# Designs tried in a protein design run: peptides against a protein of PDB entry 6TME. Part 93

Target 1, 324 residues: chain A of PDB entry 6TME
Amino acid sequence: NRLKRAYIALQAWKKAFYSDPFNTAANWVGPDVCSYKGVFCAPALDDPSVLVVAGIDLNHADIAGYLPPELGLLTDVALFHVNSNRFCGVIPKSLSKLTLMYEFDVSNNRFVGPFPTVALSWPSLKFLDIRYNDFEGKLPPEIFDKDLDAIFLNNNRFESTIPETIGKSTASVVTFAHNKFSGCIPKTIGQMKNLNEIVFIGNNLSGCLPNEIGSLNNVTVFDASSNGFVGSLPSTLSGLANVEQMDFSYNKFTGFVTDNICKLPKLSNFTFSYNFFNGEAQSCVPGSSQEKQFDDTSNCLQNRPNQKSAKECLPVVSRPVDCS
Target 2, 324 residues: chain A of PDB entry 6TME as posed
Amino acid sequence: NRLKRAYIALQAWKKAFYSDPFNTAANWVGPDVCSYKGVFCAPALDDPSVLVVAGIDLNHADIFGYLPPELGLLTDVALFHVNSNRFCGVIPKSLSKLTLMYEFDVSNNRFVGPFPTVALSWPSLKFLDIRYNDFEGKLPPEIFDKDLDAIFLNNNRFESTIPETIGKSTASVVTFAHNKFSGCIPKTIGQMKNLNEIVFIGNNLSGCLPNEIGSLNNVTVFDASSNGFVGSLPSTLSGLANVEQMDFSYNKFTGFVTDNICKLPKLSNFTFSYNFFNGEAQSCVPGSSQEKQFDDTSNCLQNRPNQKSAKECLPVVSRPVDCS

## One batch from the design tools (peptide; made by RFdiffusion4, then SolubleMPNN)

Design b2_p14_3_s3 (from b2_p14_3 with S3T H8R A13P)
Fold by OpenDDE base, seed 3:
Structure b2_p14_3_s3 (fold): chain B 324 residues (1-324), chain A 14 residues (1-14)
Amino acid sequence: as target 1 above (324 residues)
Amino acid sequence: SYTTLSPRPLPPPL
């Protein structure tokens, strides 16, 4: 009996709660699991006459505890949303039995360990949110082989390079922000055909920006701030016809910020502060447009306020990185 | 900051 298995799973989970400040699981008593707060039942896909647990929503419950292996008994769950809790430990490998998993949100918890590779086993997964945890180690390249709509990885402890397989991703939103990723952005990034938003904020990324970024015609948000990028901005950025928010601040960029970038048709905010740019087009000057907002603070620009000293600029500007 | 970086609520049922 599927509901019996669900009962076993949910009771095991309740037992795994260390704190339930809102008494979310207070009514998790008895065999009628479909009445449990945060548990949602639906007709089974293989037999509409059978009622199964299809969804979990414990978002914002501030529950402290862990995910017991018995959760693998919830084989009919397609939606698993438990964000904004204090769950700790690892994601159980037993969740591989949840073959209908469609959306998995464990964001804003205290999960640790390597990337939860069990997520890669779910054939129908479309949404993966593991942000705001303590996941660590390498990002498995296979994550981008998944047909995901969104991949949220930000605010973790991931390290190493961004996989070259990123170009295979069909996701519209990908966040790498606030990790320990290093190396260059893969040139394959330009192959992300559905990308709308990508965020690299606050990593250890370096090297030149790949020219292939300019192929991201659908991107509306591109934030590469707070990294170690060098060289000039790619001229191909003029191809970002739909970019609205662009941030290159807090890097080591050099060269000239061109009209072709600052005059992008959908550009609303362009921040390139805290770099070593030694020139900018008039269209890039803050206040030059009513439709666009620019920030050129703390560069090596002449006749602009709040710039770096010559002492800070000369060593870098005089030895520009050639990205060609 | 971007809202993209923040957790989202449960989406509508499938």
Scores: peptide ipSAE 0.042, ipTM 0.777, DockQ to the pose 0.049
Fold by OpenDDE base, seed 2:
Structure b2_p14_3_s3 (fold): chain B 324 residues (1-324), chain A 14 residues (1-14)
Amino acid sequence: as target 1 above (324 residues)
Amino acid sequence: SYTTLSPRPLPPPL
């Protein structure tokens, strides 16, 4: 009975294919769905004597089509990996019936519409990858209430602010890069206890960096480049004991880059180019260390190459933003 | 960009 439902779902999906360049679904014929390419069966969790469809892997198949509502019949699926295809449309609400969903990867497709809220209905979800699509609108704050290990949102059309609930996240990696997020980074960010990598690249974020970033003692990658951040770098950044890659380039930062930041013990690369910094410690100068790489290009530094003109610097440097 | 921004590799077989 379960495999019969799976057959109905998979045949409906095959019918929803517009193009299958590699003939991935060529063998999707007959009732033996466990022999289908990219379909994986396993013993059911509730009855080991029953075989069910537990996983889908169609990664890199370049299939054009959409996800039909009949996919909701795949109630035993825990792994759904269909990245690097040309699937379009929206994620079906009928997928709410897939209560065992553990890993959901629809990255690098042509999905549109708002955030797929059906992902919030899955109680056991640990991995969510929706990057490289055309999802739009605001990010639901409830996403960070989920016990996710990884949250990949980059390269979409998300707007609005980053939810304050971010501090509740237990994810080790979160990507916001290449969206249209605006506003400040929430102060609650410092509560992300398991965070290793966070990327804000290429958004419309603004304001001062919150001091609470310095509480992220497990972070190895912090990239806030290509935004509209202002003010000085927080002195609390000296608390980033494990940071290896740090990028603040292409912002509107001012003030002095201190020794306490540039001498972070595990720092490998620190890029603060294309800002309005008017001073730096000797430890921040490119070439000052063999173990660390720095880039101070296009700031308002004296006696350094490739800096902004006085005409560009003076209006900004003379009116520093007070983040206090 | 970082490797983290790239699509996830194939999962292990079930």
Scores: peptide ipSAE 0.046, ipTM 0.773, DockQ to the pose 0.048
Fold by OpenDDE base, seed 4:
Structure b2_p14_3_s3 (fold): chain B 324 residues (1-324), chain A 14 residues (1-14)
Amino acid sequence: as target 1 above (324 residues)
Amino acid sequence: SYTTLSPRPLPPPL
């Protein structure tokens, strides 16, 4: 009996709660699991006459506890949303039995350990949100082989390089922000055919930006701020026909910011502050457009306010990195 | 900052 298994799982989970400040699980009593707060039942896909637990929504419940292995008994769950709680520990490997998993959101919790590789076992997964946790280590390259629509990894403790498999991703949104990723952005990034938003903010990424970024025709948000990128902006960025928000601030970029970038047709905000750019086109000057906002603060620009001193600029500008 | 970085408040309907 599927509901009996669900009962066992949910009771084990309730027992794993350390704190339930909103008494979310107060009604988690008895065999009628479909009446449990935050538990949603639906007809089984294989037998419409059978009712199964298809979804969990405990978002914003502020529950402290852990995920017990008995959650693996929830084999019919397709939607698992438990964000904004205080769950700790690791994601149980027993969740591999949840073969219908479609959306998995454990964001804004206190999970630890390596990337939850159990997520890779879910063949139908489309939405993965593990942001705002304490996951650590490297990303498995297989994550980008998954046919995901969204991958949220930001605000964790991930390190190492970004896998080259990123180019295989079908995701429209990917966040790497506020981790400890290092190395270069893979050249394969240009192959992300469905990409709309990608955020690299606040990592240890370095090297030159790959020219292949310019192939991201569908990208609307590209934020690479607060890293260690060097060299000039790729001329191929003129290919970002749909970019609206672009941020390269707080890096070590040099060279000239060109008209071809600043005149991008959909560009709304372009921030390239806190770099070592030594020139900009007139179209890049803040206030030059009513439709676009620019920030050129703290560069090595002449005749612009709030720039770095010559003493600070000279050592960097005189040694430009050749990205060719 | 972008709203994309914020946790999703609600799941889609079942």
Scores: peptide ipSAE 0.046, ipTM 0.788, DockQ to the pose 0.049
Fold by OpenDDE base, seed 1:
Structure b2_p14_3_s3 (fold): chain B 324 residues (1-324), chain A 14 residues (1-14)
Amino acid sequence: as target 1 above (324 residues)
Amino acid sequence: SYTTLSPRPLPPPL
């Protein structure tokens, strides 16, 4: 009896609630789990005559509590959306029994511990959203071996390097923003054939940008702001034929911002402020285009407003990093 | 910041 197992799981979860300010679980009474608020039933994939719990939606319920191991009894759940709550603790390993997991969204909670490796056990997972939590440690390289459409990791406590396996990812969107990632962006990044949006904002990434970024033909958003990147912008960035939003601000870039970057055909916003660029093409100047917005603030540019002083620029500009 | 960084909106009902 699948619904009986679901009942046990859901009642255990209700008991694990410390606070339910909207009384979301108020109707979580009795064996008819399909009537529970936020619980969605559907015919089982293996037997259409059997009704099973196929989805959970507790988004924006502001529930405080934890995920008990009994949630592993929800073996038919394919959609698990519990974002914008106050759930704490770790993701139970018992969720490995949820082999139909397709979308897993625990974003905007208070989860802690290492990367929830149980997510790697789900063979059909397409959407992983663990952003805005307190997950820590290194990112397992195996995450990018999975056939995911979206990987949201931003606003956590992840550290170490970006795995080189990133090039194997089929995801259209990947967020690393606001973590503690360090090291270089792997050269394999150029192999992300389906990538539309990638965000590295606010990490401890460093080194030169790999030339292979220019191979990201489908990327519309590329944000590497607020890191420690050095050297010149790769000339291969001229290959970003579909980039609309590009941000390299708040780094340690040097050199010349070229026409071939600023004249990218789909470019809408290009921010390269708060670096050490010592020159820019006329096409990069803010106000030079009605269709494009540029920000060149706080660089080492001559004859431009709001630039760094010579005292700040000279030590860096005189010692350019060779990325070749 | 981009909308991409925000939590996922409510999915359609099953």
Scores: peptide ipSAE 0.044, ipTM 0.779, DockQ to the pose 0.048

Design b2_p14_3_s4 (from b2_p14_3 with H8R A13P)
Fold by OpenDDE base, seed 3:
Structure b2_p14_3_s4 (fold): chain B 324 residues (1-324), chain A 14 residues (1-14)
Amino acid sequence: as target 1 above (324 residues)
Amino acid sequence: SYSTLSPRPLPPPL
């Protein structure tokens, strides 16, 4: 009995709650699991006459606890959304039994340990949100082999390099922000054919930006701020025909910010502050356009306000990194 | 983008 298994799972989970401030699980009593708050039933895909637990929504419940292995008994769950709680521990390996998993959102919790590789076992997964946790270690390259629409990894403790397999991703949104990723952005990034938004904010990324970024024709948001990138901005960035928000601030970029970048047709906000740029086109000057917002603060620009001192600039500007 | 970085609410069922 599928609902009986669900009952066992949900009761085990209730027992794993340390705190339920909104009494979300107060009605989690008895065998009628379909009446449980945050539990949603639907006809089984293999037998429409059978009712199964198909979804969990405990978003914003502020529940403290952990995910017990008995959750693996929820074999019919396709939607699992438990964001904005205080769940701790690891994602149970037993969740590999949830072969229908379509959307998995455990964001804004207190999960720890390595990347939850159980997510890679779900053949139909389209949405993965593990942001705002304490996941650590390297990102498995296999994540980008998944046909995901969105990959949210931001605000964790991930480290090491971004896998070269990123180019295989079909995701429209990918977030790496606020981790400890290091190394260069893979050149394969240009192969992300469906990419709309990508954020690298606040990592330890370095090196030159790959020219292949300019191949991201569908990207509307590109944020590489707060890293250790060096060299000039790739001239190929002129290919970002749909970029609206672009941020390169708080890096170690040098060189000249060109018209070809600042005149991008859809560009609405371009922040390149806190770098070592020694020149900018007139089209890049803040206030030069009513349609576009620019920030050139704290560079090595002449005749601009709020720039770095010559003492700060000279050592870097005189030794530009050649990315060619 | 703040919106991109914020947790996502449950989407409508399939």
Scores: peptide ipSAE 0.034, ipTM 0.761, DockQ to the pose 0.061
Fold by OpenDDE base, seed 4:
Order: C-alpha cells, then sequence, then structure tokens
Structure b2_p14_3_s4 (fold): chain B 324 residues (1-324), chain A 14 residues (1-14)
C-alpha cells in the first residue's frame, strides 16, 4: 500500500516534468518504484518487513518541471535531494506529510514564493538547503527553533531583518549571502554555540556589529562582507579563538584594526578591504606574517598602497559612529 | 564556497 502511494506520487511527478534531458525518468514505468532511477527504497522504520521509498536523489538531472501536490504521498521519504534542476513553482504544502524528512535539498532550482514553511513542520529535519532559488519575503523566526545542523539560504530574494531567534539555532553552518536582508545582526548571535560557519555576504545589513560575535568560540568562517556595517570592529572579536577566515570587506567600518584581532591564533585570511579604517596594527599589515594573509586595500590608512583619497575618507572618518 | 551533500540510500536512525 505504501509503495502504491509512492507509485501514484512518482507518476504524478513524471507528468509534471517539462523536460528531462538525461532521460532520468525514462525507467519510471510500472509499479516497481524501487527500480526507478533516483528512487531509493529501504525497510520502513516502523516495520522492517515493509519496503518503502526512503530517499529521492535527482541531483544534477537538469529536469524542468514542478513539484506536484501528490508528492505528499511519499510519506516515508527522509532524504529528498533534487538540486541542480530547473524545477519551478512553490514547494507543496502537502510535503508536511513527510514527517521523516531529515535532509531537504532543493538548491539550485527556480523555486519561487515565500519561505517554504512546510520545512518547519518536519520534526526531524537536520539539513535544509534552499539556496540558489527565488524564494522571497521574510525569514520565519521559527526556522532557528529547529534543531538543524545546516541552513543554506544564500542566493535568494529574502528580505526584512534577521530574526532574533538566530541565537537559538544549533546549526553549524548558516548562509544568508546574496539576499536582501536588512537591519542589524541580532545580539543573540553570540548564543549560537555550535556555529562554525556563518556568511552574510552581499545583503543590506547595517548598524554596528554586536559585541556578542566574540562569543562564537567555534566559528571558523565569519564573512560579513558587502553590507552597510558601520562603526569600529568590536574588541570582543579577540575571542574568536578558532576563526580561520574572516571577511569584513566592502562595508563602512571606521576606526583602528587592532593587534588583538590580527593575532588571532587560527586566523589564516583576514580581509578588511574597502572600508574606512584609518589605522591598523603592524600585525595587520599584509606581508607581516607568513602564516596569515591580510588585505587592507581601499581604506583610509596612511603609508599604505591602494587607499582611498583624502577627499573620500574625510567625510566618513570625521564622523565616526559610536557603537557604545 | 559550500558543497551540497549527496543523499544516502538508507535513512538515518530517527
Amino acid sequence: as target 1 above (324 residues)
Amino acid sequence: SYSTLSPRPLPPPL
């Protein structure tokens, strides 16, 4: 009966294909769904004697089409990977029936609409990848209440502020890059105890960086480049004991880049170019270390190459933002 | 840059 439902779902999906250039669904014929290319069966968790569709892998199939509501009949699917296709439309709400969903990857498609809130209904979800789509609107705060390990949101059309609930997230990797997020980074960010990599690249984020960033002891990658951040770098950044890659380039930062930041023990690359910094410690100077790479290009630094003109620097440097 | 994960044939223990 469960495989019969799967057959109905998969046949409906095949009918929803506009183009299948690699003939991925060519063998999607007949009731033996477990033989379908990209369909993986396993013993059901509730009854090992019953075979069910447990996974879908259509990655890199370049399939054009949409996800029909009949996919909600795939109630045993825990792994759903359909990245690098040309699927369009919205994520069906009927997928709420897939209560075993563990990994959901619809990245690199042409999905539209608001954040797929159906993802919030999956109690066991650990991996969410919706990057490289056309999802829009605000990010629901509830996403960070989920016990996710990875949250990929980059390259979409998300807007509004980053929810304060971010501090509740247990994710090791979170990407916000290349959206339209605005406002400040929430101070609660410092509570992300499992965070290893966070990327804010290319948004409309602004304000001062919260001091609480320095509490992110497990962070190895912190990229806040290409935003509208202002003020000085928090002195608490000296607490980033494990940071390897740090990028603050293409912002409106001012002040002095301190020795405490540039001497971070695990720091490999630190890019703070294209800001309005008016000073840097000797340890921050490119070439000062064989172990670390720095980029101080296009700031307001004295006696350094490739800096902004005095005309460009003066209006900004003379009006420093006090973040205290 | 970040890579996507490939799915496993069997679901994890849930």
Scores: peptide ipSAE 0.040, ipTM 0.776, DockQ to the pose 0.098
Fold by OpenDDE base, seed 2:
Structure b2_p14_3_s4 (fold): chain B 324 residues (1-324), chain A 14 residues (1-14)
Amino acid sequence: as target 1 above (324 residues)
Amino acid sequence: SYSTLSPRPLPPPL
């Protein structure tokens, strides 16, 4: 009975294919769904004597089509990997029936519409990859209430602010890059317990960096480049004991880059180019260390090469933003 | 560990 439902779902999906360049679904014929290419069966968790469809892997199949609602009949699926295809439309709400969903990867497709809120209904979800799509609108605050290990949101059309619930996230990796997020980074960011890597690259974020960033003891990668951040770098950044890669380039930062930041013990690359910094410690100068790489290009520094003109600097440097 | 890998990378490393 469970495999019969799977047959109905998979045949509906095959019918929803517009193009299958590699003939991936060529063998999707007959009731033996466990023999279908990209379909993986396993003993059911509730009854080991029953075989069920537990996984889908259609990665790199370049299939054009959409996800039909009949996919909701695949109630035993825990692994759903369909990246690098040309699937379009929205994620079906009927997938709420897939209560065992553990890994969901629809990255590198042509999905549109708002954030797929059906992902929030899966109680056991640990991995969510929706990057490189055309998802739009605001990010639901509830995404960070989920016990996710990784959250990949980059290269979409998300807008609005980053939810304050971010501090509740237990994810080790979170990507916001290449969206249209705006506003400030929430102060609650310092409450993220397991964060290793966070990237904000290429958004419309603004305001001062919150002091609470300095509480991220486990962070190894912090990239806030290509935004509209202002003010000085928080002095609390000296608390980033494990940061290896740090990028603040292409913002509107001002003030002095201090020794306490440039001498961070695990720091290997620190890029603060294309800002309005008017001073730096000797430890921040490119070439000052063999173990650390720095880039101070296109700031308002004296006696350094490749800096902005006085005409560009004076209007900004003379009116520093007070973040206190 | 996760079995799913995207061929398109995270934002480029620093």
Scores: peptide ipSAE 0.033, ipTM 0.722, DockQ to the pose 0.105
Fold by OpenDDE base, seed 5:
Structure b2_p14_3_s4 (fold): chain B 324 residues (1-324), chain A 14 residues (1-14)
Amino acid sequence: as target 1 above (324 residues)
Amino acid sequence: SYSTLSPRPLPPPL
């Protein structure tokens, strides 16, 4: 009966295909859904004698179409990977019936609408990848209440502020890049105890960086480039004992880039170009280290190449934002 | 960086 439901779902999905360039669904004929290309069966968790559809992998199939509500009949699916297609429309709310959902990857598609709140209904979700779509609106705070390992939101149309609940996240990787997020980074960010990589690239974020960033002891990648951040770099950044890649470029930072930051023990690349820094420690100078790469381009540094003019620097440097 | 497109293959069944 479960496979019959799966058959109905998969046939409805095939019917919802507008284009299947690689004929991925060509063999989606007949009741033997476990033989379907991209469909993976496994013994049911509640009854090992019953075979069920446990996974979908249509990655890179370039399929154009939409996700019909009948996909909600795939109640045993735990792995749903359909990235790099041309699926459009919204994520159907009927997917709430997929209570075993563990990994959900719809990245690199043409999905639209608000954040797919159906993802919040999945109690066991660990991997959420919705990047490279056209999702819009606010990010629901509840996303960070979930015990996710990875949250990929980049390259969408999300707006508004980053929820303060971010501090509750147990994710090792979170991407906000290339959206329209605004406001400040929440101070609660320092509570992300499992965080390894966080990317804020190319948003409308502003204000001062919270001091609490320095509490991210496990972070290896911190990229806040291409935003509107102001003020000095927090002195607490010296606490980033494991940071390897750090990028603050293309902001409005001022002040002095200190030894304590540039001498971070695991630092491999530190880009702070295209800001208004008016000084840097010798350890921050590009070429000062063989194992570290620095970029101080287009700041307000004296006796350094490729800096901003005094005319451009003076109005900003003379009026530094106090983040205290 | 994870900010780029990084397709994930289907892992083994749970």
Scores: peptide ipSAE 0.039, ipTM 0.786, DockQ to the pose 0.061

